# Peptides against a protein of PDB entry 5HOI: the designs that were tried, part 287

Target 1, 351 residues: chain A of PDB entry 5HOI
Amino acid sequence: FRYMPFSPAGTPFGFTDRRYLTMNEVGYVSTVKNSEQYSITVSFFDVGRFREYHFEDLFGYDLCFLNEKGTLFGQSKTGQIQYRPHDSIHSNWTKIIPLQAGERITSVAATPVRVIVGTSLGYFRSFNQFGVPFAVEKTSPIVALTAQNYRVFSVHYSQFHGLSYSLSELGTSSKRYYKRECPLPMSLPNINSDMKKDANLDYYNFNPMGIKSLFFSSYGDPCIFGSDNTLLLLSKWRSPEESKWLPILDSNMEIWKMSGGKETTDIHVWPLALAYDTLNCILVKGKHIWPEFPLPLPSEMEIRMPVFVKSKLLEENKAILNKKNEIGADTEAEEGEEDKEIQIPVSMAAE

## One batch from the design tools (peptide; made by RFdiffusion4, then SolubleMPNN)

Design b1_p26_8_s2 (from b1_p26_8, 12 letters changed)
Fold by OpenDDE base, seed 5:
Structure b1_p26_8_s2 (fold): chain B 351 residues (1-351), chain A 26 residues (1-26)
Amino acid sequence: as target 1 above (351 residues)
Amino acid sequence: SEDEEFEKKREQVTFEDIEAKFARSS
């Protein structure tokens, strides 16, 4: 297995000279290849709060994490990391992470108070926002990281045990675990079925775990969005015995509902964040499952438990249409476009 | 608030919004 650098909602180059290093609710970081050099742009969705900025990248940063206070960059092979505050009051800093032979930085995360580096050998390195180290811990191999305030959600991979996760808090004096290397019930990409399209193979080569993104919700719950386009939320994580993963949104089901029950193959959800009861996402139209340039405006998708079956909804809608046609034979009521849509029952939001 | 202006720049996902957005980009 080859460990690849992971960044939340990062996109591949594909056949282009440009990609997104990361994106979330705050903004998006793009890189453009120019010969042997890269130009990085940090853009924001709230253009009133933050100004877009760019810089030349001589290192070829392949890891990125964006928050409201700054951007963390990393180079997976060299071990270089750079933190760039958005505010000019705080200085940029650079550090080299010591890597063993064959070790790679696989993921980085940053909050206003913590910087985290995870590696293919399972080194978990923690720093403050100024690059002062706290600790080094040896875990199972890290494949993805996200963080909010003092909390860290880490995804681990073992060839023998598959995917696991940890949820930890990086206090001032000690690390606390809420969850430590527990099984993660996420579906991995199916190489045999999903790789029939060249675009899916390109994405798999970029991200073999199929983790499109991971984040904390606005309420501070760990979220993960896999290759199956299902948003998983870790509920009740403070109670070890009650903690469970909830499938709070099947985005393929929601797209199907929104299309009036038409099978769409060219609309894709690209996850950014979970804010309250809505998934902030980019709607992507086209062959590629990831956003291209320019980036479309973010869209909001209401979270809904996947309780409904497509076949049942189609049968119920057909029965309603047949009843309307039996009654409507005597009234030339204009078939408004509203009468052609599937009446979808209000699904409960995840509590 | 700045947050309310940010929220107003997000699109609520409708099928009509999807079609309108991509029709303008063609």
Scores: peptide ipSAE 0.000, ipTM 0.281, DockQ to the pose 0.034
Fold by OpenDDE base, seed 3:
Structure b1_p26_8_s2 (fold): chain B 351 residues (1-351), chain A 26 residues (1-26)
Amino acid sequence: as target 1 above (351 residues)
Amino acid sequence: SEDEEFEKKREQVTFEDIEAKFARSS
């Protein structure tokens, strides 16, 4: 297994000179290769609230986290991090994270009050928004981080135990755990079935965990979107005994519904955030499962527990069509070959 | 109709039952 730098909803370069370092509900950060340098652009969905800005990157930042107050950049190999406030009132700061031989920064997260750095050796480093260090903790190897306010959701990987997660709060005086290295019931990418397409192999090489994104919901619940395109939400995390992962959206099922029950292979959901009951996402059309340039406008997808079995819906719709044909066989009305679109009940299509 | 039974099964997993399970976790 190779630890790769993870950023929420980050995309690979593929065969292009450009990629998204990260994207979420606030905006998107892109980087373009320019000879030995990179040009980074920080763009926002709310163009009235924030002005797009760019800068030259001499370090080749491969980690990024965007929030409403600033952008955190990181270089996985050198250990350099940079925080850039969106407002000019606060200065940019740069820091070198000490790395051991072979250690990599695997993920970074930033809130208006905290900066977090996770490494391939499981070093968890916390700072304030000004880059003042609080603590260093040794955990299992960190593969992904997100944060909201004082809360941190971390994903860990062990070759022996697979994926685990922690949920912690970085107070002023101490770190509190709500969850500490508990099993994460997320499926890893299936190398044998999914890697038959070169585009999937390129994505797997970029993100071997298949974690497309992780975020906190608007209610402050940890969310993760894996390679199975299922959105998992951690419910009741304040009660350790009652806490559980809920599959709140099967995006493949939703795409199938949106397509009138047609199998589509060229439409993909790219997760940004969960706001209330809606997944903010990019609907990607094309060969790649990730958005290319230009970025499409975000779409909203209502959350729904996968209670429907696709095979049963197909059988029920066939039974309805057969009954209509039995009734319609007695009336010689040449109603033309209406396209065999499975009428997903309007309720299931608007669901 | 079969459509009405399907709508009734959807009404049984109301958004309110999801929200009520989330709201009790505050």
Scores: peptide ipSAE 0.000, ipTM 0.269, DockQ to the pose 0.035
Fold by OpenDDE base, seed 2:
Structure b1_p26_8_s2 (fold): chain B 351 residues (1-351), chain A 26 residues (1-26)
Amino acid sequence: as target 1 above (351 residues)
Amino acid sequence: SEDEEFEKKREQVTFEDIEAKFARSS
């Protein structure tokens, strides 16, 4: 296993000179390699509220986090971080995070009030929005971070225990835990089955945990989207004994429904955010499971508990077709049995 | 602060309200 720099919804270079460092509901950050330099662009979906900006990156930032007030950049090997407010009223600041031999920054997060740095040795470093340090804590190795206001959702990895998560609040004087290194029931990428396609291997080398993104919902619930394309939401996290992970969307099932029950392998959901009852996402069409350039327009996908088993829907559709055939509808449409679109009942597509 | 009022409003709408919305449609 190798610790890789993680940013929410970040994409690999692949065979190109460009990638997305991060993307969410606010916008997307791209980097273009030009010899020994990088050109970074911070773009926004709300072009009326925000102005796109560019800068030259001499450091090779491989970590990024975008919020409504600014962008945090990080370099995983050197420990350099930079915060760039979107507004010119506030100054950019740069800081070097002290790293031990072999230590890497694995993830960074920023809110309007907090900056968080996580490392491969499990150093959790907190700062205010001006880069003033609050605390350093030693945790299990951090592989991913996200934050909203004062709350931090962290994902940890142990070779012995697998994935765990923490949910914490970063006050002015203290860190409160709602959850501390609890088991995370997320499926890891299956190297034996999924890596048969070169595109999946390229993505696995970029992101070995298969975490496409993690974010807080609009309601402040921790969300994670893994390699299985299932959106998990942490329900009841304020009640330590009642907290559970809910699979609120199987995006593969939703794509299958949208295709009329046809197997498709060229459409992929790329998660951005969860707003109310809709997943904001990019629908990716092509060889790669991640968006290329230019970025497609965001789509909304309604969240649904995967109560429907694909086999039951296929059996029910087969039973409906058999009943239609028994009723003697003489429509000689010799369309082969395999090409018959599953009429998913509008009620099952609306509930 | 506006952030504390916004956080209080967010704390009032839980995933339980979403679960209750889905449980009414099933």
Scores: peptide ipSAE 0.000, ipTM 0.292, DockQ to the pose 0.016
Fold by OpenDDE base, seed 4:
Structure b1_p26_8_s2 (fold): chain B 351 residues (1-351), chain A 26 residues (1-26)
Amino acid sequence: as target 1 above (351 residues)
Amino acid sequence: SEDEEFEKKREQVTFEDIEAKFARSS
């Protein structure tokens, strides 16, 4: 196993000179390799609210986190971080995170009020938005971070215990845990089954945890989207005994439904954010499971708990068709290709 | 210790139990 730099919805270079460092509901950050240098562009979905900007990156930033106030960059090997406010009124700042031999920054997160750095040795470093340090804590090895306001969702990895997660709040005086290194019920990428496609191997080498993204919902619930293409939401996290991961969307099932029950291997969901009852995502068409250039427009996908089995839905649809044909046998059936929309039963709302 | 309570919480849901639960449901 190798710790790799993680950024939410970041993409590999693959065979190209360009990749997305991160993307979310605010926008997307791209990097283009030019010899030994990189050109970084920070783009926004709301072009009326924010102006796109670019800069030359001499450090080779491989970590990124975008928020509504600025962009945090990190270099996993050197420990350099840079925060760039979107507003030119606020100054950029740069800091070097001290790293031990073989230690890497594995993830970074930034909110308008906090900057967080996680490492392969489990150093959790917190700063304010101006790069003033608060604390350093030793945790299990951090593989992914996201943050909203004062809250941090961290994913940890142990060779002996697999994936775990923490949910914490970074106050001014103290860190509070709502969850501390609890088991994360997310499947890891299966090297033997999934790696039959070269594109999956490239992605696995980039992201061996298969975490496509993690974010907080609009309601402030931790969300994670793994290699199984299932969106997990942590419900009832304020009550540690009642807290559970809800599979609120099987995106493979939704793609299968959207295709009219056809097995599709060329359409992929790339998660951006969860807003209310909709997953904001990129629908990726092609060989790669990640978006290429140019970035497609974001799509919305309604959240639905996967309570239905494909085989049962196909049997029910066949039974409905047979009944329609039995009732329609007394009237001259005009052969209109009725687009046989799969009637999806009313989803139980995730309460 | 905090580590023993963490180990007990991990022993309750091993990664193998999660994998076995997902592998038995496919």
Scores: peptide ipSAE 0.000, ipTM 0.265, DockQ to the pose 0.014

Design b1_p26_8_s3 (from b1_p26_8, 16 letters changed)
Fold by OpenDDE base, seed 3:
Structure b1_p26_8_s3 (fold): chain B 351 residues (1-351), chain A 26 residues (1-26)
Amino acid sequence: as target 1 above (351 residues)
Amino acid sequence: SVDKELEEKQKKVTFEDIEKKFARSE
């Protein structure tokens, strides 16, 4: 297994000179290769609130985290991090994270009050928004981080134990754990089935965990969106005994519903954020499961627990069609090629 | 017949039903 740099909703270069370093509800960060340099652009969805800005990157930043106050950049191999406030009132700062031989920064996160760096050896480093260090902790190897205010959601990977997660709060005096390296019930990418398409192999090489994004909901609940295109939400995390992962959206089922029950192989959900009861996402049409350039406008999907199994609905609809054909065989009703649109029950389409 | 029984059992988990489940956990 190879630890790769992770950023929320980051995209690979593929065959292009450009990619998204990260994207969320605030905006998107792009990087373009220009010979030995990179040009980074920080763009925002709310163009009235924020001004787009760009800069030349001489370091090749491969980690990014965007929030409402600034952008954190990281270089996984060199250990360089840079924080750039969106407002010119606050200065940019740069720091080198000390890395051991073979250690990589695997993920970075930033809030208006905290900066977090996670590594392939499980070093968890915390800073304030000005780059002043608080602590260094040794955990299991970190593969992904997100943060909201003082809370940190971390995903860990062990070859022996698979995926685990932690939920912690970085107060002024101490770190509190709500969850500490608990099992994460997320499916890993299925190399044998999913990797038959070259585009999926490129994405797997970029993100071997298949974590498309992780974020906190607007209510402050940890969310993760895996390779199965299911949004998981950590419910009741304040109560250790009652805490559980809820599959609050099957995006493949929602695409199937939106398509009138047609199997679409070219439409993909790219998660940005969960706001209230809606998943903010990019609907991607094409060969790649990730957004290309230009970025489409965000779409909203209402969250719904997968109560229905697509296979059962398809069997039931086939059984209904077969019964109609058995009854209709006695009436010479014209063979109109009624397109085999599997009628989604009106209750599932109007939900 | 089957369609109406499916419609009645599909209680839309309203946002209120989610909020009532979350609010009982403080």
Scores: peptide ipSAE 0.000, ipTM 0.295, DockQ to the pose 0.034
Fold by OpenDDE base, seed 5:
Structure b1_p26_8_s3 (fold): chain B 351 residues (1-351), chain A 26 residues (1-26)
Amino acid sequence: as target 1 above (351 residues)
Amino acid sequence: SVDKELEEKQKKVTFEDIEKKFARSE
């Protein structure tokens, strides 16, 4: 298995000279390749609060994390990290993370108070916002990180145990675990079924875990969005015995409802954040499951437990249509287009 | 009356709104 650099909602280059390093509710970070040089742009959705800025990247940063106070960059192979505050009052800082032979930085996260670096060997390194180190811990191999305030959500991968997660708090004096390397019930990408399209193979090579994004909700609950396009939320994580993953949104089902029950193969949800009861996301139209350039404006999707099964709804609607056709035998079957919108029950449109 | 204002504040992105959003980006 090859550990790849992960950033929340990062996109591959594909056949282009440009990609998104990361995106969330704050904004998006893009990189453009020009020969051996990269140009990075940090853009914001709230253009009144923040000013877009750009800089030349001589290192080829392949890791990024954006927050309301700054941007963290990392280079997975060299171990270089850079923190850039959005406010000019605070200085940029650079640090080299010592890497062993074959070790890679796999993920980075930053909050206004903490910087976190995770590696393919499971080194978990913590710093303050000024790059002063707190600790180095050895864990299972880290594949993804996110952080909010003092809390860190980490995803781990073992060839023997699959995916696990940790939830920790990085206090001033000590690290507290709420969860430590517990099983993560996320579906991995199915190489045999999903790789029938070349576009899916390119994405799999970029992100073998299929983790499109990883974030904390506005309420401070860990969230993960996998290759199955299901948003998982970790509920009751303060109570070890009551903690569970909730599938709070099936985005494929929501797209299917929004299309009037049409099979849409060209609309994709790209997750940004969970704010209250809405998933902030980019709706992507096209062959690629990730947003291209220019970035479409964000959209909101209401969170809903997947209580209904698409197949059962299609069978029920087909049974209703067949009963109408048995009763209405005398009205001329106009050969009108197969594009009859499946009337989604008003209860599913109102709840 | 209150339910309709909640339904309007829930900007249900319709399939038409998706199509209009993409058709404006061409």
Scores: peptide ipSAE 0.020, ipTM 0.473, DockQ to the pose 0.052
Fold by OpenDDE base, seed 4:
Structure b1_p26_8_s3 (fold): chain B 351 residues (1-351), chain A 26 residues (1-26)
Amino acid sequence: as target 1 above (351 residues)
Amino acid sequence: SVDKELEEKQKKVTFEDIEKKFARSE
């Protein structure tokens, strides 16, 4: 296993000179490789609210986090971080995070009030929005971070314990834990099944945890979207005993429903954010499971708990078709190849 | 085309409705 730099909804280069460093509901950050240099562009979905900007990156930033006030960049190997406010009134700042031999920054997060840096050795570093340090804590190795306001959702990995998560609040005087290194019931990428496609191997080498993104919902609940294309939400996290991960969307099932029950192998959900009851996402069409250039417009996807198993739906639809054929046997069936859309029962669409 | 049918059909399910459904399956 190798710790790789993680950014929310970040994409690999693949065979191209360009990738997305991060994307979310605010916008997307792209980097283009030009020899030993990089050109970074920070783009926004609300073009009326924010002006797109670009700069030359001499450091090769491989970590990024975008928020409504600025963009945090990081270089996983050198430990350099840079915060760039979107507003030119506020100054950019740069800092070097001290790294041990073989230590890497694995994830960075930024809110309007906090900057967080996580490392492969499990150093959790907190700063204010101006890069003033608060604390350094030693945790299990950090593989992913996201933050909203003062709250931080961290994902940890141990070779012995697998994936765990923490939910914490970074006050001015202290860090509070709501959850501390609890088991994360997310499936890891299956190298033997999923790597049959070369495109999946490239993605696995970029992101061996298969975490496409993690974010807080608009209600402030931790969300994670794994390689299984299931959106997990942490419900009742304020009550440690009642807190559970809810599979609020099986995006493969939703794509299958939307395709009229056809097996689509070329449509992929790329998660951006959860706003109320809709997953903001990019619908990706093609060989790669990640968006290419240009970025498609964001789509919404209604959250639905996967109460239905695809196999049962197919059996029920076959049984309904057989019953219709038994009842319809008295009228001369004109052999029109009606493309029989699998009518998902309205009850199953409302559940 | 699959692209246009994906845009139109998204109704709203609230978090409270999700929690109420899961509390009934326990």
Scores: peptide ipSAE 0.000, ipTM 0.324, DockQ to the pose 0.036
Fold by OpenDDE base, seed 1:
Structure b1_p26_8_s3 (fold): chain B 351 residues (1-351), chain A 26 residues (1-26)
Amino acid sequence: as target 1 above (351 residues)
Amino acid sequence: SVDKELEEKQKKVTFEDIEKKFARSE
């Protein structure tokens, strides 16, 4: 296992010279490799609110976090970070995070009031929006970070304990924990089953945890979207005894329902944000599970708890078809049955 | 209620809307 730099909804280069460093509800950050340098573009979905800008990157930034006020960049190996406000009122600032031998920055997050840096050795570093340091804490190895206002959602990994999460609030005087290194019930990518497709191997090498994104909902609940394409939401996190992960969307099930019960192997959900009761996402068509260039427009997908099992619906529909065939409907239908539109009950298509 | 006005604005993405979206990017 190797700790890799993580950014929310970041994409690999694959076979191309370009990738997305990060994307969310605000916009998307792309980087293009040109010889030994990179050209970074910061683009916005609301083109009326913000102007797209670009700059030359001589450092090879491999970490990024975008918010409504600025963009944080990081270089995982050198420890360099840069914050670029979207508004010209505030200046850009650069810092070097001190790294030990073999330590890497694994994730960065930024809000209008906080900057957070997490490392492969579990150093959690907090700053204000001007880069003034608050504290350094030692935690379990950090693999992913997101933040909203003063709240931080961190994902940790240990080879002995697997995935854990923390939810904390970075006040002016102290860090408060709502959750501290609690078990995270997310499935890791299965190397043996999922890697039969070369495209999945490339993505695994880029992101070995399979965390496509993590964010806070519009209501301030921690969300995570793993390799299983299930959106998990942490409910009741203010009540330690009542807090639970809810599978609020199985995106594979939703794509299957939307296709009329056809197996669509070429349509993929790429998560951006959860706004109210809708997942803002990019729908990706093709061999790669991640968006390529140009970026498709965002889509909204309604959140629904997976109450139905695809396999049971398939068995029930096969049992209904077999009963119809016993009643003497014509024989020519046998060979094409794997691609037959499963009649999704009208109640499930209309709900 | 605010919930019903949100439900009416929730354009259920159809499979046809997905296909039309991809057909515009080809």
Scores: peptide ipSAE 0.020, ipTM 0.468, DockQ to the pose 0.056

